Peptides against a protein of PDB entry 4N3Y. Designs and how they scored, part 94

Target 1, 83 residues: chain A of PDB entry 4N3Y
Amino acid sequence: ETRDQVKKLQLMLRQANDQLEKTMKDKQELEDFIKQSSEDSSHQISALVLRAQASEILLEELQQGLSQAKRDVQEQMAVLMQS

## One batch from the design tools (peptide; made by RFdiffusion4, then SolubleMPNN)

Design b2_p25_7_s3 (from b2_p25_7, 17 letters changed)
Fold by OpenDDE base, seed 2:
Structure b2_p25_7_s3 (fold): chain B 83 residues (1-83), chain C 83 residues (1-83), chain A 25 residues (1-25)
Amino acid sequence: as target 1 above (83 residues)
Amino acid sequence: as target 1 above (83 residues)
Amino acid sequence: SEILAEIEAIFEQLQQRLEELRSLL
């Protein structure tokens, strides 16, 4: 019976090792996936930031331009009214 | 001609004001959108971090359990072989 | 756990960047 018990335990040991190896692999795959996903998100967020800043600059320039135009018109009106 | 010029400039001034107001509104809408988007992304990232941590804990527990099982089997085998 | 720590650091950095963006608005 001892011999049979040893053989059984040897099989159980192999099974345990297989499960352990699988678990370690699964963990690694999950970590790799999350890492890759985070990198992708980082790139996307960076792109969005740049786009936002570019848009902000453009809008500010437009506002400044329009404000200047308004001032120019007002000045011209004043000149005409005073002539 | 001066009177006509004044009238023309008054119209131009009104148009400039309208464009300025529109630009300011557009800027505000963009800012609001980006703000909301950033908040959403922040929440999503936080959720992903928590999920990743939970998965890591589970995987570590499984690894520990399997390692313990492996040790138990090895000990039992040793006892049987020595008896 | 090292990889997880690195991932968490990445996310923390991203969160900081988002906050910075929000502060610009």
Scores: peptide ipSAE 0.044, ipTM 0.368, DockQ to the pose 0.022
Fold by OpenDDE base, seed 1:
Structure b2_p25_7_s3 (fold): chain B 83 residues (1-83), chain C 83 residues (1-83), chain A 25 residues (1-25)
Amino acid sequence: as target 1 above (83 residues)
Amino acid sequence: as target 1 above (83 residues)
Amino acid sequence: SEILAEIEAIFEQLQQRLEELRSLL
């Protein structure tokens, strides 16, 4: 009977629509998660890069200090050799 | 007096060396953390993208199925209207 | 004199290590 066939198809259509909506929501949630994760990771990496840069500056200052200390030692050695 | 100066410089050198070693370790830890974080984030994002892609494929299949079902229902309804 | 030479050597080694660290960045 055609009427029975229509009712069956209507039910199948509703079921398919429900599954479609569910899958669309799941996809959107995954995309949102990826976006949030990427942003969080980017912020974290940026913060760590800045911290590493600060350490680099300290190392440069230490290098300059060590170079100066070396020069001071050399001057003292020269005085000793001349005495 | 020169001996005292040498002792002072030796102390300063030890202090500078300790600070240098500490800074080098801190820098290495930061670099390792950034590398690990980036790798972990990259892997996680890639996995989520693949999962989202799978969901997208399923959505497309469902949309096609739904469209076909709709067409089938419409055809049956047309037959009923003509009878 | 020997002590001063040792100090100079230590500074040079530290400078080398510092430069190596910079190269890793």
Scores: peptide ipSAE 0.059, ipTM 0.444, DockQ to the pose 0.084
Fold by OpenDDE base, seed 5:
Structure b2_p25_7_s3 (fold): chain B 83 residues (1-83), chain C 83 residues (1-83), chain A 25 residues (1-25)
Amino acid sequence: as target 1 above (83 residues)
Amino acid sequence: as target 1 above (83 residues)
Amino acid sequence: SEILAEIEAIFEQLQQRLEELRSLL
């Protein structure tokens, strides 16, 4: 019967619309996830780079300090040997 | 005594050299760590992007399929109502 | 003697800073 077929098709249409809406939501969630993941990674990388750069500068300063201390010790030794 | 002072300075000089060498090693390890971390992050991001893109394509295909199914149902309903 | 003490202090300070940095890695 046509009436029964129409009712069946109406149900199928509602189901299709529900699935379409769900799929659209899932797509949006995926896009949000990608965006969030990218931002998080970018922030993490930036933070690590800054931390590493600060550490490198400190290490260079310490190297220079130790080198200077070495020279100072050598100079003092020379003074003592000349006395 | 000058001799004792010289010996002390010699020890300090050796200690300074040892620390300098260690500092140089630590700096190299830091540089290696930064490089490795950057490479790991890059690879991870690339892999995640590819995975996300594949999922996005699939979702788009599903959306199109559902949209087409919706249209097909609507068309069939129209045919039945015209009969 | 004072010179030696100053040199020792410099080394100790540098060593302390090195240790602090190593703890960050």
Scores: peptide ipSAE 0.064, ipTM 0.459, DockQ to the pose 0.081
Fold by OpenDDE base, seed 4:
Structure b2_p25_7_s3 (fold): chain B 83 residues (1-83), chain C 83 residues (1-83), chain A 25 residues (1-25)
Amino acid sequence: as target 1 above (83 residues)
Amino acid sequence: as target 1 above (83 residues)
Amino acid sequence: SEILAEIEAIFEQLQQRLEELRSLL
């Protein structure tokens, strides 16, 4: 009968709405997760980039310093040998 | 009447299911986005780690070279001073 | 002796910079 059909549809609607609310909650949690993860990753990557760049600069300076030191030492040794 | 109530509930159910399908699609897209973003970030971080490791290797080589050079110079200077 | 001291100072300075880089890595 129509009354039974109404009760069935009411149950189906309740189930659908419950599922909808659950899915909406899950979606919101994913959105929040994406936002937080993106910000965290961005900060981490930026920090790593800066650290890598600083390391490269220092490495270049050290290489130059070592080369110069070698030349300076050789010069000083030459002076000593000539003294 | 009950028939009108049935029609109303059928419409509400259709609307709820349409919204559910839309929300489920959006959720799936977010899951795909999270997966892709995570992989991209992982690759970028890995590349930065390799870059840092290369710098560490060069630093160690420079340290060894410097220590050896210092010892060699000290030895040569000692010889010169004793000559 | 003075020249030796200067040479050692050069290496000490380089060593210090190496330690700075090591601390950064």
Scores: peptide ipSAE 0.082, ipTM 0.498, DockQ to the pose 0.814

Design b2_p25_7_s4 (from b2_p25_7, 17 letters changed)
Fold by OpenDDE base, seed 1:
Structure b2_p25_7_s4 (fold): chain B 83 residues (1-83), chain C 83 residues (1-83), chain A 25 residues (1-25)
Amino acid sequence: as target 1 above (83 residues)
Amino acid sequence: as target 1 above (83 residues)
Amino acid sequence: SSILEEIEKIFEELQQRLEELRKTL
């Protein structure tokens, strides 16, 4: 009787230990996933930011070019009107 | 001739405008992607953090249960040895 | 010149949109 109760408790203890081990593993996997996901997202965002900055530089260059081209056209039109 | 030069400059200006519009569109798409990606990542990470917290609570409960079960087994073993 | 006026209009519109885009970043 008492021996049977001890064996039952031992079984319950082993089952609880198995569940604990499983839960610990699951938690660790989630933490690893969070870490990796955060790092990947950060790198991706950084790369896209750099690309956006490159686009901004090009936009500024184009804007300057357009302004100069406008002035050049105006100058040439003045020459045409005087010829 | 001057007239031909003006026409050439006008063409160059139109081409530059087209490139500017395209680049502006591309930049906007990148900004939208960055924003969406950041929001999605943030929400996903938050959800995973909450899940990890739930696992931590379960781990604490299991650890406490295991400690108690161990004590109970030890007590029952003592009873067996005395019978 | 009508062509010059059109070019100036397009340029001003693009400049305005560029400024708006910069504000969002």
Scores: peptide ipSAE 0.032, ipTM 0.430, DockQ to the pose 0.010
Fold by OpenDDE base, seed 2:
Structure b2_p25_7_s4 (fold): chain B 83 residues (1-83), chain C 83 residues (1-83), chain A 25 residues (1-25)
Amino acid sequence: as target 1 above (83 residues)
Amino acid sequence: as target 1 above (83 residues)
Amino acid sequence: SSILEEIEKIFEELQQRLEELRKTL
């Protein structure tokens, strides 16, 4: 009868609402995770970039030092050849 | 003597070159790590975004179904009130 | 009764899809 149908539909509505709320919560958790993961990755990458940059600076300094040392060796060799 | 100085400088050059090569290798490893980490993060984030989108679609469908069911309940209630 | 049956079917389908989604999470 109609009354029984109404009660059944009311139950179904409650169940649907429960599922809806659960899905909403799950979605929110995923969004939060994405946000956090992205931020963490960004920070990590930034730190690594800084380290790479520091290495680059040292590379350049080493190369400059090497070039100077090479020149010094060449000069000393010239002196040796003259002696 | 000059000869001894030259030999010393040659050693210094070899040592400097070794350090240079090591630093170059370290830098490259960092760059590779950054690249890989970034790609992995990007893929992970993309996958999570797709999951979130799927959840959103289901949310919308649930809401639509809920709204329709609510209307149906209201109609049945009206019939009940008339009976 | 036909409307009720249709609604029930829709809900069942949605529930199945929700479950599949949750399994992937």
Scores: peptide ipSAE 0.033, ipTM 0.424, DockQ to the pose 0.026
Fold by OpenDDE base, seed 3:
Structure b2_p25_7_s4 (fold): chain B 83 residues (1-83), chain C 83 residues (1-83), chain A 25 residues (1-25)
Amino acid sequence: as target 1 above (83 residues)
Amino acid sequence: as target 1 above (83 residues)
Amino acid sequence: SSILEEIEKIFEELQQRLEELRKTL
């Protein structure tokens, strides 16, 4: 019966609309997650890069200090040999 | 005493070398972490972008289907009115 | 009707695609 077919089509239309709304919401949530994840990763990586740079500076200072300490030990050994 | 000073300097030299080795290791671990984190984030974001794009395609298909279903319902209603 | 059957098939296909899309990563 045509009347029953129309009612069935109306129900399917409402169901399709509900699924559309759910899909729109899901898409928005995914976009928000991508945005937040990208921002968090960017901040984390930037902070870690700064920490790595600080370690590099300390490494250079330690290498210079080590070289100086070696020279100081050699100089003190020379003084002992002259005694 | 000069001999005691030399022994102290030798100890300081060994300590400085140990600190240098530790700092080098820590720096390498941070660099490895940054690299891995960047790769993981990039892959995750790419996967989520593809999923969002799939949602967009489905949304467009649902919208088109909804519009067509609405037209079909209207046509069936017109048939009923003519009956 | 043939039109109703076509709409039903399209609707079922969309529902299947939606379910696949909602699976966890």
Scores: peptide ipSAE 0.029, ipTM 0.423, DockQ to the pose 0.026
Fold by OpenDDE base, seed 4:
Structure b2_p25_7_s4 (fold): chain B 83 residues (1-83), chain C 83 residues (1-83), chain A 25 residues (1-25)
Amino acid sequence: as target 1 above (83 residues)
Amino acid sequence: as target 1 above (83 residues)
Amino acid sequence: SSILEEIEKIFEELQQRLEELRKTL
């Protein structure tokens, strides 16, 4: 009967509303997760870039040290040969 | 003596070269890690965005369904009241 | 009624898709 149909439709409406509310919450949580993940990734990448830059500085220092050491060896060899 | 100094400098040169090679390797590994991490993060974020978009579509469908259900309930109520 | 059956089908489909989505969240 029509009355029973109306009651059924009302129940379905309530169920759909509950599902909508739940889905809206889930969507928001997902968006929050995306935001947090993006921020974390950005911070991590930035930190790693800084570490790479520190390595670059160290490499430059090592290269300079090697060049100096080579010059020092050559100079001392020249002194030795003059002895 | 000069000879001992030369030998010491040669040792230092070898040690510095070893450190240089090690540091160059470490730098490259770090750069590779940064690249991989960035790519992985990009893919992950893209996948999450797609999931969020799918949620949005479902929410829109739910909203449409709710609106339709409401109209149907109202229509059936009108029929009932006319009975 | 046919209208009620159609609505039931729509809601069942939506519920199924929602459940699938929630399993991945």
Scores: peptide ipSAE 0.034, ipTM 0.425, DockQ to the pose 0.026

## One batch from the design tools (peptide; made by RFdiffusion4, then SolubleMPNN)

Design b2_p26_5_s1 (from b2_p26_5, 15 letters changed)
Fold by OpenDDE base, seed 3:
Structure b2_p26_5_s1 (fold): chain B 83 residues (1-83), chain C 83 residues (1-83), chain A 26 residues (1-26)
Amino acid sequence: as target 1 above (83 residues)
Amino acid sequence: as target 1 above (83 residues)
Amino acid sequence: SPLEELERRLEESQQRLAEFKAELEA
């Protein structure tokens, strides 16, 4: 019977639509999660990079200071040896 | 006294060296953390992207199927109206 | 330097994320 066939197809259509809506929702949730997670990670890593850079600057300053201090000590030592 | 001056400078040198070593360690820890965190995030996001792509493919298939189903229903409806 | 490399990788990652976000909005 054609009528029964139509009813069957209508049911299939509804089921397909339900599946479509579910899939669309799932996709959107994934996209939102990716977006938020990515932003959070990016910000966090950027902050860490800045901290590392600050440490690098400090390191360079300390190295220079250390070299200077070493030179100063050596100079004073030389003075002692000459006196 | 020059000797006292030398002793002071030697202490300063040791202190500077200690600070340098600490800073170097801190820097290394930050770099390691950034590296690991970045890799983890990259892998996770890549996986999520793949999942999203899979959902997209499914979505497209469902949309095509839905369109076909709609056409089928309409055709059957037309047959009913003509009989 | 290793730090510069990390910065480079971060920048590349940020670019990829930006592109992905753009694609999601398209």
Scores: peptide ipSAE 0.024, ipTM 0.422, DockQ to the pose 0.044
Fold by OpenDDE base, seed 4:
Structure b2_p26_5_s1 (fold): chain B 83 residues (1-83), chain C 83 residues (1-83), chain A 26 residues (1-26)
Amino acid sequence: as target 1 above (83 residues)
Amino acid sequence: as target 1 above (83 residues)
Amino acid sequence: SPLEELERRLEESQQRLAEFKAELEA
């Protein structure tokens, strides 16, 4: 009868509410995790980019030094050949 | 003298070249790592976003169901009070 | 350069991520 129907519906409502609260919590946790994970990844990648940039700078300096050294050797060899 | 200077410069050139090659290798490895890490992070974040979206859909469905259930209970209670 | 390209891609990714975060907060 109606009383039993009401009791059944009240139970269903409680169950649905429990699931809703659980789902809301899970969603929030996922959002928080995504936010934190993305920030961590961003920072890690930025740090690695800085390391790569440092290597690039060193590479450029070494290339310049190497070119100069080569010129110096060639110049000295020319002097040697002429003496 | 000049011969000794040339030999010294040749050694410096070899040393610089060795460092250059090493630095070039290290730079390339860093770039490759950054690329792979970025791709992996992107895929992981995308997967998590999909999970969050699934929770959002479920949340919306539960909210709708809960609202309907509440209305049903209220309607049945009204009938009960009137009988 | 390849490194500049990586930096550009990173910046774009960071921008997309920031937009997503903003959407979550809305």
Scores: peptide ipSAE 0.022, ipTM 0.420, DockQ to the pose 0.046
Fold by OpenDDE base, seed 5:
Structure b2_p26_5_s1 (fold): chain B 83 residues (1-83), chain C 83 residues (1-83), chain A 26 residues (1-26)
Amino acid sequence: as target 1 above (83 residues)
Amino acid sequence: as target 1 above (83 residues)
Amino acid sequence: SPLEELERRLEESQQRLAEFKAELEA
């Protein structure tokens, strides 16, 4: 019966539209999540890189200081031996 | 007094070495953390991308289905009007 | 340096992600 068939198809269409709407929303939320997650990770890693760089600078300064201290000790020992 | 100066410098040298060793360790740990964090984030984002792609495919299929359903309804309505 | 390498890897990862996002939007 055509009337019943039309009603059935109209229901199917409504259901399909509802599902489409839901899927569109889900897709958008997923994309938003990916974007936010990526940005958060990027910022975090950038911050960590800066910290690592700061540590590197400190390490270099300490190495220089260590080398100088060693030289100073050697110089003083030389003086001691001369006395 | 030179002897006392030498002893003082030796102490300073030992302390500097200890700090250097600590800083080297800290730097390495930080680098390791950055590396691992980056890899983890990359893998997670890749997985999310796959999910998003799956949703996109589903969305396209639903859109096609919706279009077909609309056409079907229109056809049935035409038949109904002809009767 | 190791730090520079890490920075490079991060940049590459970001680039790949951007490409994937672009594909989804196409």
Scores: peptide ipSAE 0.021, ipTM 0.419, DockQ to the pose 0.050
Fold by OpenDDE base, seed 1:
Structure b2_p26_5_s1 (fold): chain B 83 residues (1-83), chain C 83 residues (1-83), chain A 26 residues (1-26)
Amino acid sequence: as target 1 above (83 residues)
Amino acid sequence: as target 1 above (83 residues)
Amino acid sequence: SPLEELERRLEESQQRLAEFKAELEA
């Protein structure tokens, strides 16, 4: 009968609302986690990039120094051979 | 003297080369780590996004169901009141 | 260079994340 159907539907409505609220909470938690995780990853990668950049600068300096040292050695060798 | 200078410079050159090779290795390791870390983070975030999307779909379905249930209850209530 | 490429990828990733954050907050 109609009255029994109403009672059943009211129960179903309550159950649906409970599930909706639960799902909304779960979604929010996932979104919050994604946001935080992405920020953490971004910061970490940025720090590593800075370290790599510092290494690159050092490499350039070392390469220049190496080239100069090689030239200096060659020059000194030439002088020695002429003596 | 020149000969002594040459010996010193040769040593310096060897030292510089060793340092250069070390720095090159360090830089490569950092770059590899950054690459791998970035890929891992990307995969993880993508997976989480998919989960969030699934939750969003569920939310939409629940909202639709809730709305329909409410309408059904209202209709049944109207019938009951008319009886 | 590989480093420049990594920096580029990082920037692109950061941009995508920023957009995603904006979408989540909307």
Scores: peptide ipSAE 0.023, ipTM 0.420, DockQ to the pose 0.043

Design b2_p26_5_s2 (from b2_p26_5, 17 letters changed)
Fold by OpenDDE base, seed 2:
Structure b2_p26_5_s2 (fold): chain B 83 residues (1-83), chain C 83 residues (1-83), chain A 26 residues (1-26)
Amino acid sequence: as target 1 above (83 residues)
Amino acid sequence: as target 1 above (83 residues)
Amino acid sequence: APLDALQARLEASQQELAAFRAELEA
């Protein structure tokens, strides 16, 4: 009968609404997770890049020091040969 | 004496070179780590975005279904009132 | 240059992710 059909449809409507709300919640949670994960990764990588840059600076300083040391040794050898 | 000074400078030069090589190695390892980490994170986030998109599609389908169900219920109620 | 390239890739990835999120919100 029509009345029973209406009741059935009302139940299906409630079920559909429940699923909709659940899916909306799940979507939001996933988006939040992505946002958090992305931010964490970005910050970590940025920190590591800064560390690498520090190493680059140290490398450049060491290269300059090495060049100077080489020149100093060569100069001292020249002096030694002259005496 | 000059000879001793030269020997000292040679030692310092060797030490500087050792540090330079170590720093170069450390820099390379850090860059490799950053690259690997970035790629891994990017792939993971991309996968999660795809999952979120799937949820979005499901959400849209549920919304359409809900709208249809609502219309069906309303129509059946109208029929019920007419009989 | 390599470090700058890595930073550039990170920034590009961040921009892409922002676009993806915008698409999901639309």
Scores: peptide ipSAE 0.018, ipTM 0.447, DockQ to the pose 0.048
Fold by OpenDDE base, seed 4:
Structure b2_p26_5_s2 (fold): chain B 83 residues (1-83), chain C 83 residues (1-83), chain A 26 residues (1-26)
Amino acid sequence: as target 1 above (83 residues)
Amino acid sequence: as target 1 above (83 residues)
Amino acid sequence: APLDALQARLEASQQELAAFRAELEA
């Protein structure tokens, strides 16, 4: 009886240890994944922000060009009307 | 000559306007994408954090179980040695 | 998929732990 109990408990101990190790590994993998995912997302967002900023610069330049073109057209139209 | 210049400038104006509109659209799409991506990532990371926390709790419980099992084995071994 | 797999493993571990606890109490 006692011997059987010891064997049973030894088995349970091994099982518990195995579960512990597995859980530790799983936890670590999750944390690593979170870290990596966060970093990747951060990098991607940063890149996209830069791209958006580039678009903003282009937009401003185009606006300036548009304004100038409009003025030029107006001037030419005035000349045309005078001729 | 003047008429030709006017036509040319009108074309340039239209082209500039088209480019402006395109750039505005592209910029807005990028910003929307960034916002959506950020929110999605935030939600996902939050969920993963909760999962990791659950793993932590499980780990602690397993550690407790392991410790108890170890104690039980030790006690049974002592009994066995006495018999 | 990898995250789902990890979650599944954790859930399985929880079930096994519950069974283990029951066995310890018996």
Scores: peptide ipSAE 0.043, ipTM 0.474, DockQ to the pose 0.026; fails the geometry check
Fold by OpenDDE base, seed 1:
Structure b2_p26_5_s2 (fold): chain B 83 residues (1-83), chain C 83 residues (1-83), chain A 26 residues (1-26)
Amino acid sequence: as target 1 above (83 residues)
Amino acid sequence: as target 1 above (83 residues)
Amino acid sequence: APLDALQARLEASQQELAAFRAELEA
């Protein structure tokens, strides 16, 4: 009977170890996924930030152009008034 | 001729303004996308972190169980040796 | 912080755009 108890405990030990290994693997996979997801998101966000910055530069150029165009119109109107 | 020049400049001014508005809209949409993407990623990562933490707790419990099982086997073996 | 900075720049640009629109209509 004691022998049977030992065998039972040995089986339980093996089963516990199997569960431990599985849990450890699952944990590692989750950590890897988090790391990869974070890096991917960081790269994507960085790319989008650069696009936004490019648009900002274009916006500034267009604003300057708009201001110049306005001045040009005003100048031409002045010429017309003097003619 | 000067009148024609003024009309041309007015058209250019309107076109420049249209481009400005479009660029501003595009920039806003990009910024909104970045913000939303960052928040979504943050939430997802947080959820995965919690899952990983749960697995960590389970792992610790299983490790303790494994240690106990090992001790139990050792104790039973000692009993057998004494019989 | 970087997103907040972008938002601040956008808001400033929107104000400038509104001013330009007003100038075009005047």
Scores: peptide ipSAE 0.025, ipTM 0.461, DockQ to the pose 0.041
Fold by OpenDDE base, seed 3:
Structure b2_p26_5_s2 (fold): chain B 83 residues (1-83), chain C 83 residues (1-83), chain A 26 residues (1-26)
Amino acid sequence: as target 1 above (83 residues)
Amino acid sequence: as target 1 above (83 residues)
Amino acid sequence: APLDALQARLEASQQELAAFRAELEA
């Protein structure tokens, strides 16, 4: 019966619309989550990169200082032995 | 006294060496952490992107289905009224 | 050098994510 078919199609239409709205919501939530997660991760990693870079600079300074200190000790020992 | 100066410099050298080793360790730990964190974040976000893309595809399918369903209902209503 | 590599990788990842977001909005 055509009337029953129409009612069936109306139900299907309502169901499709409900699913559409749900999917749209889910999509938006996922996009928002990805965006927020990405930003948080980027900031965190950037901060760590800066920290590591600071350590690298310090390392280079300490290496130079160590080399100089070694030379200074050697020089002073030489002076001591000569005096 | 030169002897005392040498001893002082030797102490400074030891301290510098200790700091150097500590800094080297810290640097390596930070690099390792950054690497691991970056990989984990990338994988997590990639997975979420794939989910979002799947939702996008579903959304498009549902939109098409909704449009078709609407047309079908209209057609069936027309048939009903004509019969 | 390794720090620069990590930073470059991070930037590449950020660029990829931006592209993914753009794709979702298209």
Scores: peptide ipSAE 0.021, ipTM 0.446, DockQ to the pose 0.047

